# Peptides against a protein of PDB entry 5D63, part 112

Target 1, 292 residues: chain A of PDB entry 5D63
Amino acid sequence: SLRRGIYHIENAGVPSAIDLKDGSSSDGTPIVGWQFTPDTINWHQLWLAEPIPNVADTFTLCNLFSGTYMDLYNGSSEAGTAVNGWQGTAFTTNPHQLWTIKKSSDGTSYKIQNYGSKTFVDLVNGDSSDGAKIAGWTGTWDEGNPHQKWYFNRMSVSSAEAQAAIARNPHIHGTYRGYILDGEYLVLPNATFTQIWKDSGLPGSKWREQIYDCDDFAIAMKAAVGKWGADSWKANGFAIFCGVMLGVNKAGDAAHAYNFTLTKDHADIVFFEPQNGGYLNDIGYDSYMAFY

## One batch from the design tools (peptide; made by RFdiffusion4, then SolubleMPNN)

Design b2_p18_6_s2 (from b2_p18_6, 12 letters changed)
Fold by OpenDDE base, seed 3:
Structure b2_p18_6_s2 (fold): chain B 292 residues (1-292), chain A 18 residues (1-18)
Amino acid sequence: as target 1 above (292 residues)
Amino acid sequence: DLLRQILESERPRVEAYN
């Protein structure tokens, strides 16, 4: 079963992703096929899948950028019906915005079926061009047509997954206590994480004894990421991953405050030093406290 | 300060933060 999360949704046949045109929040904005760049944010191509309670394998799909929802125009079952962005809510009862998402016959990709019309999200003619039409189209679950098969690349982690990644890290102190602040986290590429760091002014900030030292840098970075999230995305129900840790060295005579994020595969954490913008697998401290 | 005492008792004692 598909987990709640943020997904980049890519066609199984051609290198095209489901894109909300111009990221517009206007009702009726076309959802189209568009090229994407791996290991980047792909701003208009991220979708929060919210599972509907007591309705098996059924979700709403909220565009992260616009805050609008994937919507089958008038809920029509006619092949070629437009799929658009439209205002909505995560737990709507509107069948135009309810999507049953299950594995395709190949066991890797998914098909996206409108709950009401029973038609499938289709990259029309498998067109790989930017702006290609995405529409509701007749089909069956067992068909092999790649026009209706989609890879769901998960771009977020749950708090439980983050917790598990931390637990696997060798640089955790025996007295560790973690505090989970949110439920689902968009995991940023390092390039984006670094850009937020740069824009925060921290690269130009001077370390000063006690008045602006490691804890100030680490908290400032987390605050900057939080603000970036609020300013960048209109969707709700998720956070941007950026943790703060307090750690102690092996000798037990020095402590440090620093940040951390997740690796690309979401299986491990990587430490981030907000005083110099460096990413490290070993920052020289074992964490006894984290909040994220 | 009871809160401080509790927090300090559950964490390593260090001389300085970097």
Scores: peptide ipSAE 0.188, ipTM 0.665, DockQ to the pose 0.197
Fold by OpenDDE base, seed 1:
Structure b2_p18_6_s2 (fold): chain B 292 residues (1-292), chain A 18 residues (1-18)
Amino acid sequence: as target 1 above (292 residues)
Amino acid sequence: DLLRQILESERPRVEAYN
């Protein structure tokens, strides 16, 4: 029942996340436990879970940064077998890279079982130190061992979820039409979104009547986010969330183009003014069109 | 063609975007 998406995977026992060491794309790169900072991009610790058709609760896990996949070395069932990054594909048949992910006995965390070996992803000895070994280890689904329990914190939204968030917003025009460009979106913290905005040069861009006005700013921001995504991540199959809206004011005598992103809980949208970098719950316009 | 759909859809008409 785990949904396709991008996850930050945190140990249930200690404040450690599943980390691809140095974000390296080399085959055999160790996957290790590592500390993380909440509400930030933890670059080497994001995993795209792709469900395998017709194989219940089974996924590949692609590291967003490296584009490589979680791999149980030689598919061995021996306790202590290394879990590494390795080249692969989202819908591979290689059981070394297939992971059955289901809720643990506590109903909140998950366990990650290798499809072939039936061993579980284990933070060895519950070691909270950076670089701690993560390995395949014997276990059962009903055990309460926190070494093998993981919280899957969703860092992305589906297009449907984004659509729902937009639909709940009070600043949507009755004639609204949304155009969905992608299927799954990494949702950035505002700090990262703002940094992309800063790096784009938009803060220093001059508003000029018609030739470089609101629509140009809004499109430039979306382009900047897209480029940032392409330059930052080697994995495919997802986008970075950044929307463009066209809106009309209440009087119907003025229109504006602007951006929007999602709130931290992914339940709502927040408007972003690319001309000044501001986040607003009310930008003064009702959107009749969006693409994202 | 997404752009065509946007341009041809029934939406509020304004004189200009600011």
Scores: peptide ipSAE 0.201, ipTM 0.667, DockQ to the pose 0.302; fails the geometry check
Fold by OpenDDE base, seed 2:
Structure b2_p18_6_s2 (fold): chain B 292 residues (1-292), chain A 18 residues (1-18)
Amino acid sequence: as target 1 above (292 residues)
Amino acid sequence: DLLRQILESERPRVEAYN
């Protein structure tokens, strides 16, 4: 079954993603097909899937940017019914905003069925153009029509997944203790992470003994990412991944504070040095404490 | 309270953070 998380949802037939037009929070904003750039933040194309308790394979889909929800207009079962953004809540009982999401017959893509109407989210005519209509359309779970098949590219990790990635890293001290601050984390591409670092002013900050040294840099980066998240997204229920670590060197006579993020496949962590913006697989320290 | 936990733990103690 599909896990709670943030997804980029891509059509199985053409290089088009499910896009909330202009990222608008207005009720009735069209959801459309739109081009995307791999390995970047596709701002209007990220959706938080929240599973509905005790309703199998059924979710709300919240647009991260607008904070509004995928909505089948009037819940109509007519083919061609508009799919729009609309105000809502994560655990709504409104069947216009409830979506059953299960694997298609090909075993790799998903189909998205409206809970009430039993119609499917359809990229009309498989149109790859920006702004192409997405609508509810008749269908079945077993048919192979690519207009109704979608790849769910997971862009986030749960706290448990982040914990597992840390646990696999060889640069963790035997006394390690981690502290989890949130439940679900959007994982940023390095380019975005670096841009936040640049915009924070840290590249121009002067290292000063004790008064503004490694721990200050690391915490400033964490704060910058937190602010970036709050300023960028209207949806709630997730955080932006940026960790802080305290580590000790092999000799045991020096310590360092630094950041870390997750690799593209979310399986490993990579260390980030906020004093110079570098990414490293080995920062020269073994972490005995992290919070993220 | 996190600082207290660190100070009271058996974690490595070092001269300075740099």
Scores: peptide ipSAE 0.193, ipTM 0.663, DockQ to the pose 0.267; fails the geometry check
Fold by OpenDDE base, seed 4:
Structure b2_p18_6_s2 (fold): chain B 292 residues (1-292), chain A 18 residues (1-18)
Amino acid sequence: as target 1 above (292 residues)
Amino acid sequence: DLLRQILESERPRVEAYN
């Protein structure tokens, strides 16, 4: 079954993603097909899938940017019914906003069925143009029509997944204690992470003994990422991944504070030095404490 | 709290960054 998380949802037939037009929070904003750039944020094309308790394979889909939900207009079962953004809540009972998401017959892509109407999210005619219509359309689970098949590219990790990534890293001290602050984390591309770092002013910040040293840099970076998240996204129920670590060197006579993020495949962590913006697989310290 | 724990760490801090 599909895990709770943030997804970039891409058509199986053409290089088009499910896009909330202009990222608008207005009720009735069209959801359309739109081009995307791999390994970037794709601002209007991220969807938080929240599983509905006790309803198998059924989710709400919240647009991260707008904070509105994927909505089948009037819940109509008519082919060609508009799919729009609309205000809602994660655990709504409104069948217009409930989507059963299961694997298609090809075993890789998913189909997205409206819970009430039983119609499927359809990229009409497989149109790859920007602004192409996405609508509810008659279909079946076993049909191979790529207009109704979607890849769910996961853009987030659960706290458990992050914990697992940390646990398998070789630069963790035996006394390590981790503190998990959130449940689901959007994982940023390094380019975005770096841009936040740049915009924070940290590149121009002067290291000063004790008064503004490694811990200040590391905490400032996390604060900058947190603020960036709050300022960038209207959806709730997730955080932006940016960790803080305290580590000790092998000799045990020096300690450092630094940041870390996750690799693209979400399987590993990479250390980030907020004093110079560098990414390192080995920062020279073993972490005895982290919060993220 | 977490900040307090950081501040009270018994591990030696970096005194210089090269």
Scores: peptide ipSAE 0.144, ipTM 0.655, DockQ to the pose 0.238

Design b2_p18_6_s3 (from b2_p18_6, 11 letters changed)
Fold by OpenDDE base, seed 5:
Structure b2_p18_6_s3 (fold): chain B 292 residues (1-292), chain A 18 residues (1-18)
Amino acid sequence: as target 1 above (292 residues)
Amino acid sequence: SELAQILASHMPTVQAYN
């Protein structure tokens, strides 16, 4: 079954993603097909899938940017019914906003069925143009029509997945203690992570003994990412991944505070030095403590 | 404690003078 998480949802037939037009929070805002750029944030095209308890394979889909929910207009079963953004809640009982999401017959893509109407989210005519209509349309689970098949590219990790990535890293001290702050984390592309770092003012910050040294840089980066998250997204129920580590060198005579994030495939961590904006696979320290 | 000693030894790997 599909896990709770943030997804970029891409059509199986053409290079188009499910996009909330202009990221608008207005009720009735069209959800449309739109081009995307791989390995970028794709602001209006991220959806938080929240599983409904005790309803198999059924979710709400909250647009990360607008904080509104994917909504089948009037819950109509008519082919061509508009799919829009609409105000809602994660655990709504409104069948207009409940979506059963299961694997298609190809075993890789998913189909998105409205719980009430039993129609499917359809990229009308497989149109790859920006602004192409997405609508509810008749279909079946076993049909191979790519207009109704979607790849769910996971853009987030659970705290457990993050913990597992850390555990696989060789630069962890034997006394390591990790402290998990949230349940689900949007993982940023390095370019976005770096931009937040630049905008934070840290590149121009002066290192000063004790008063503004490694721990201050690392915490400032974490704070900057947190603020960026709060300022950028209207949806709730997730955090932006940015970890803080305390580490000790092999000789045991020096310690350092630094940041870390996850690699593109979410399988590993990469260290980030907030004093110079560098990404490193080996920062020269073994972490004995992290919080993220 | 060992941990206290580690914490006391926190230092940058890069000194930034901007």
Scores: peptide ipSAE 0.023, ipTM 0.636, DockQ to the pose 0.075
Fold by OpenDDE base, seed 1:
Structure b2_p18_6_s3 (fold): chain B 292 residues (1-292), chain A 18 residues (1-18)
Amino acid sequence: as target 1 above (292 residues)
Amino acid sequence: SELAQILASHMPTVQAYN
C-alpha cells in the first residue's frame, strides 16, 4: 500500500515525470510529461499523496508547488480526457480528484486509476518530449503497458521515519529527548539546503559570545528553511526537514548547538554546521536534545 | 543538575568566517 507522502512520479517506460505545466495554479492547467534531473527538487513535479479514510488505496494528489490537485477533466471516461491541475481539498469527495493507486503487474511500478471513471493516467504514446500529453485512458490493472505504469519515488519522510533515523545514529546521548514538530517532511538535496543557508545571510553573520553564538546560528538556519518552505510551496500538510540539536562532547565539559538533515536514502542523519555550511558524519558531540 | 550545567556550557566548535 502506498504511504502518505511526497512523491516524484516517473514513467516506467521513458525518462519523463508527471509535471504541472509552469507550476501554474490556474484551474485547467495541463499536467504533462516532462524531463527531470535526478537528485534535484524538480519543482513542478512533486505531488503530495493524501490517503482517503475508509476508501482503500485511494488518494488525492496535490501539486506541491501550485497547491492544486490532479483532476480528470469532467470526470470523463473517454480515452484522451485531459488531466489538469484544479483547485481542491485533500479530503474531497469529488471523484474527478480521487485516484486509486496500486502496484502494477510488475510489482514495482504503480498504476493511477481515477476513482470515478476507472480510467488510468496515461502518458499518451509514451512520448518522452517535454509537454507530452497526460490523459485518462482505458486500461486494466493487469496490463503491462508502460504508458500507464509509474514509479513513485518518495521524497519525504514521516516523523516516525525521521525518529528512527536519529535513533540509529551513533552520536546520540543516553539522555536524548526528541521533539517532533510536524508529521511529514520534504527532504532536500544538500545543494538546496546549502543554497538556503547561503541566502539566509548566515555565511556573513558574525559570531558573538552568547548574544549570537551556536544556538542562534542553528535556530536561524531552521527559521530560514521554514521561511523558504512557506515561500516556495503552496501546498499544506507537510514541512521541510531541518532539525536542531543540542549536544555534549565526550568529556562532558562542552556543549554545542547545530543542525541536521537526512541522507539521500533517508536511512540516516547528517549533521550540518550552520557557522560554516559544512556537512559532517561526526560533529564531535552527542545529542541530548533535538527538535525537528 | 547535569543538564543545567550542559546548557550553560553551550559553545561553538568553530567561529563564523565573517
Scores: peptide ipSAE 0.023, ipTM 0.637, DockQ to the pose 0.075
Fold by OpenDDE base, seed 3:
Structure b2_p18_6_s3 (fold): chain B 292 residues (1-292), chain A 18 residues (1-18)
Amino acid sequence: as target 1 above (292 residues)
Amino acid sequence: SELAQILASHMPTVQAYN
């Protein structure tokens, strides 16, 4: 079963992702196949899957950038019906925007079926070119056609997954208290995280005793990431991952405030020093408090 | 408390100068 989360959705047959053209919020904006760059944000190609309560394996798909939803035009069951971005809500009852998502017969890819029409999201002719048509098309769950099979690459973590990643890190103090602020977090590549740090002005900020020291740097970084998220994405219901930690050294005679994010595979945390922009597996402190 | 003492003793690992 597919978990709530943010996904990059890639065709099983060709290196093409589901793309909202130009990231436009206009009703009727085409959803198309488009090339992508691995390990990058891929701005117009991220989709928040929100599960519908009490409806098995059924979701809305919200484009992160535009804040609009995947929509089968007029809910038509005709092969070749356009799939577009359209205004909506996460828990809509409009069957044009409800998608049943389950594993295909190969056990690794998914198929995306419109709840009302029972047709499937199809990369027409398996066309790998930018702007290739994506449409509703007749099919069955057991059919092996790669035009209708999609890999769902998860780009986010739940609060529970983040909590688990922290818990297994060796640099956590015995008195640790963690405070979860959100439910789902987009995890940024380090390059993007670093760019936000640069744009925040922190690289040019001067350390000053007490008035602007380690805690000010760490909180300023979190604030910068929060603002970046709000300014970059129109969708709601998720946050950008950036944590703050307070830690004590092993001797117990020094303390520090710093940031942390998740590794590429989402299994571990990595520490970030906002005073110099460095990433470290060991920052020399054990965390007794975090909020994220 | 021990925690209060730790908070009061915060020191940076890195000191940046311009």
Scores: peptide ipSAE 0.023, ipTM 0.638, DockQ to the pose 0.078
Fold by OpenDDE base, seed 4:
Structure b2_p18_6_s3 (fold): chain B 292 residues (1-292), chain A 18 residues (1-18)
Amino acid sequence: as target 1 above (292 residues)
Amino acid sequence: SELAQILASHMPTVQAYN
């Protein structure tokens, strides 16, 4: 079953993703096929899937950028019915915005069925062009039509997954205590993470003994990421991953504060030095405390 | 040096025993 999370949803037949046109929050904004760039944010193409309690395999899909929800226009079962962004809530009872998402017959892609109409999200004619129509269309769970098959590429991690990634890292002190601040985290590409760092002013910040040293840099980075998240996305119910660690060196006579994020595959952590913007697999310290 | 500043320490208080 599909887990709660943020997904980039890509057509199984052509290199096109489900895109909310212009990221607009207006009711009725078309959802369309659009090209994407791997390993980038793809701003208008991220969807928070929220599972509906007690309704098997059924979700709302909130566009991360606009904060609006995938909506089958008038809930119509007619083939070619527009799929749009529309205001809503995560746990709505509106069947226009409820989507049953299950594996297709190929076992790797998913199909997205409207709960009410029982029609499927369809990239019309498999059109790979930008702005191609996405519509509700008749179909079945077992047919192999790639127009209705979608890869759900997870762009977020749960707090448990982040915790697991930390736990398997070799640079964790035996006294480690982790504090989880949120439940689901959008994991940024390093390029985006670095850009936030640059925009924060930290590259030009002066190290000053005690008054603006390692802990200030690390906390400032986390604050910058938090602000970036709040300023960039209208959806709620997730955070942007950026951790703070306190670590001690092997000799036990020096301690440092630094950041960390997750690797591209979300399986490991990588350390980030906010004083110089460097990414390191080994920062020279073992973490005894983290919050993220 | 910059490196020394980057590696500058705070005083950790860690749990002695788990």
Scores: peptide ipSAE 0.021, ipTM 0.631, DockQ to the pose 0.104

Design b2_p18_6_s4 (from b2_p18_6, 13 letters changed)
Fold by OpenDDE base, seed 4:
Structure b2_p18_6_s4 (fold): chain B 292 residues (1-292), chain A 18 residues (1-18)
Amino acid sequence: as target 1 above (292 residues)
Amino acid sequence: SVLEELLESERPRVEAYN
C-alpha cells in the first residue's frame, strides 16, 4: 500500500506530471499535465498523500506549494469532470477530495480513483503538452490505459526511515542518541540544499574561535533550511530534512558539529560541512548525537 | 532515568569543538 509521504506523480505513458497550475491557492485552480525536470524540486508538482484512518488505500492529496487539495469538481462521475485544487483538510470527509490509490495491473504504477464517483484521474488523450487537461474519467482498476496510470515518486522520508538510514551509517558512535523533531521530511536535491546554504550567508561567514565556530555554522544551516521551508510551502504536516550532528574523531581528542542530509535513494545519509558547503561520505567524526 | 544517565556519562568528552 502507498505510504504517507510527499510524491511527484508522473504519468506512466508520457513525461508529464500532475501539476497545480501556477501553484495557485484559489479554489477551482486547474490541475494539469506539465513537463518536469528530474532531480529538481518541481514546485507545483509535489503532493502530500495523507492516509485516511480506517479507509483502506484512501488519501487526501495536498499540493505542497499551494496548500490546497486535489478535488473532483462537484464529485461528478461524468467523464471529463475537472480536477482542481480546492481548500480542504487532510482528514476531510468530503468525497470530492478523497482518493483511493492502488497499484495498477502492471504492478508498478498506481491508479487514482475518486472515492465517491469511482472515476479515475485521467490525463486526457495522454496529452504531453503543458497545461493538458486532467479530469475524472470512467475506468477500471485492471485497465491498461496509461492515461490513468501514474508513478508515485516518493520525495520524502518518515522519521523512522531517516532513523534507519542513520543507524546503518558506519560513522555513528556507540553512544549515539538521536532526537527526532518531525514526522515526515521533504528530502532536497543537493543543488537546492546548496542554494539554501549560499543564500544563508554562511559562505561569507567568518569562523571565529568559540563565538562563531562549528556549532554556530551547523545550527545556522538548519535554521536557514527551516526558514526556507516555511517561506516556500503553504502545506503543513511535513518538514525539510536537515540534520545536526555532534561527533568525535577516532582518537577521541577532537569534536565537531556538522549537518547531514539524505541521499537521493533515501537509503543513506551524507554529511554536509556548513563551513565550506562540502558533501562527504566520511567527515572524519563519529556522531554521538543528532537532531533532525 | 538511570539508563539515560549512564549513557550520558559514557559519551565522549572533548574540551573544544573546532
Scores: peptide ipSAE 0.188, ipTM 0.650, DockQ to the pose 0.162
Fold by OpenDDE base, seed 3:
Structure b2_p18_6_s4 (fold): chain B 292 residues (1-292), chain A 18 residues (1-18)
Amino acid sequence: as target 1 above (292 residues)
Amino acid sequence: SVLEELLESERPRVEAYN
C-alpha cells in the first residue's frame, strides 16, 4: 500500500509528471502533464498523499506549492472530466477529492481512481507536451493503458525512516540520543540545500570563539531551511529535512556542531558543514545528539 | 583527561564546541 508522503507522480508511458498549472491556488486550476527535471525541486509537481483512515488505499492529494487538492470536477464520471486544483482539507469527505491509489497490473506503477466516480486519472492520449490535459477517464484496474498508470516517486521520509538512516551510519556515538521534531520531511536535493545555505548569509559569516561558532552556524542553517520551507510551500503537514548534530571526535578532546541531510535514496545521511557548505560522509566526529 | 573519562562512562560533556 502507498505510504503517506510527498510524491512526484510520473506517467508510466511518457516523461510527464502531474503538474498544477502555474502552481496557482485558484479553484479550478488545471492539473496538467508537464515535463520535469530529475533530481531537482519540481515546484508545481509535488503532492502530499494523506491516507484516509478506515478507507482502504484512499488518499487526498495536496499540491505542496499551492496547498490545494486534486479534484475531479463535479465528481463527474464522464470521460474527459477535468482534474483541477481546488481548496480542500486533508481528511475531507468530498468524494471529488478522494483518490483510491493502488498498484496497476504491472506491479510497479499505480492507478489513481476517483473514489466517487470510479474513473481514473488519465493523461489524455498520452500527450507528452507541456500542458497536456489530465482528466478523469473510464478504465479498469487491470488495463495496461499507460495513460492511466503512474509512478509514485517518493520525495519525503517519515521520522522513522530518518531515524533508521541515522542508526545505520557509522559515525554515531554509542550514547546517541535523537530528538524528532516532525513526522514527515521533504528531502531536498543538495543543490537546493546549498542554495538555502548561500541565501542564509552563512557563507559570509565569520567564525568567532563562542559568540558565533559551530553551534551557531548549525542552528542558523536549520533556521534558514525552516524559513525556506515556510516561504516556499502552502501545504501543511510536513517539514523540510535539515538536522543538527552534536558530536565528539574519536579522541574525545574536541566537540563540534554540524548539520546533516539524507542521501537521494533516503537510506543514509550525509553530513553538512555549515561553515563551508561542504557535504561529507565523514565529518570527523561521532554524533551523540541530534534534533531534526 | 576528565573529558575523556566522561566519554568512556557516559554521554560526552565538553566545555566548548569548535
Scores: peptide ipSAE 0.171, ipTM 0.622, DockQ to the pose 0.116; fails the geometry check
Fold by OpenDDE base, seed 5:
Structure b2_p18_6_s4 (fold): chain B 292 residues (1-292), chain A 18 residues (1-18)
Amino acid sequence: as target 1 above (292 residues)
Amino acid sequence: SVLEELLESERPRVEAYN
């Protein structure tokens, strides 16, 4: 079953993603097919899937950017019914905004069925052009029509997944204590992470003994990422991944504070030195404490 | 508290990054 998380939703037939037009928060904003760039932040194309308790395989889909929800216009079962962004809540009872999401017959892609109308989210005619219509359309779970099949590319990790990634890293001390601050984390591409670092002013910050040293740099980076998240996204219920670690060297006579993020496949962590913006697989310290 | 836990750590104090 589909897990709670942030997804980039890509058509199975053509290189088009589900896009909220202009990222607008206005009710009735069209949801359309649009091109995307892999390994980048596709701002208007990220959706938080929130599972509905006690309703099997059923979710709301909140656009991360706008904070509005995928909505089948008037809940109509007519083929060609518009799918739009509309104000809502994560646990709404409005069937216009409830989507049953299950694997398609190919076992890899998903189909997205409106809970009420039983019609499916359809990239009309498989049109790969920017702005192509996405609509509710008649269908079945078992048909192979790629217009109604979608890959859910997970762009976030749960706290448990992050914890697991940390745990298998060879540079974690046996006395490690991790403190999980949130439940779900958007994982940024390194390019975005670096840009936040640059925009924070940290590249120009001067190391000063005690008054502004490694812990200050590491905390400043986390604060910068947090602020970036708050300023960038209108949806709630998730955080931006950026960890802080305290580590000790092999000799046990020196300690350092640094950051870390997750690799592209979300399976491992990579260390980030906020004093110089470097990414390292080995920062020279074993972490005994992290919060993220 | 978080601060107390950090202060109670048996690990060395955070030191300069050279």
Scores: peptide ipSAE 0.166, ipTM 0.655, DockQ to the pose 0.229
Fold by OpenDDE base, seed 1:
Structure b2_p18_6_s4 (fold): chain B 292 residues (1-292), chain A 18 residues (1-18)
Amino acid sequence: as target 1 above (292 residues)
Amino acid sequence: SVLEELLESERPRVEAYN
């Protein structure tokens, strides 16, 4: 079963992603095919999949940017019915906004079936142009039509996955205690993480003994990421990944506060020094505490 | 809160980064 998470949803046939046009929160905003850039945010193309309790393989899909939901217009089963953004809630009973998502016959891509109409999300004619129509269309689970097959690239991690990534890192102290603040985290590309750091003013901040030192820098970075998240996305139910760590050096005579994020494959952590914007696999400290 | 736990912790104190 597809896990709860944030996904970039890409067509299996052409290099096109499911895009909420202009990121608009207006009811009836078209959902369209649009080009994307790998390893970037792709602002209007991120979808939070929320599983519906006790309804197998069925989700709502909330556009991260607009906070609106994927909606089959009037729940119609007619081929060519518009798929739009529309106001909703994560656990709605409205079948226009309920999507059964299961693996296609190729075992890698998914198909997205409207719960009510039983039609499938279709990139009409496999059109790779920006603004191409996405519609409900007749189909079956077992057919190989790439117009209705989608790769779900997970852009987030659960708290458990983050915890596991930390646990396997060699720079964790034996006394480590972690505090998990949220349940699901959007993992940012380093370029975006760095831009937030730059925009925060931290690059120009002066280190001062005790009054504004390592802990202040680390907490300020986390606050900046939190604010960026709140200012950038209208959807709820997720956070932006940015951790704070306290660590001690091998000699045991120095301690430091710093940040960390996850690697591209989400399997490991990488340390971030908020005093200089550097990414390091080894920051010279073993963490005895983290919150994220 | 997490921050309160940090401040009250018996764990090693954070120190300056030079």
Scores: peptide ipSAE 0.181, ipTM 0.663, DockQ to the pose 0.323

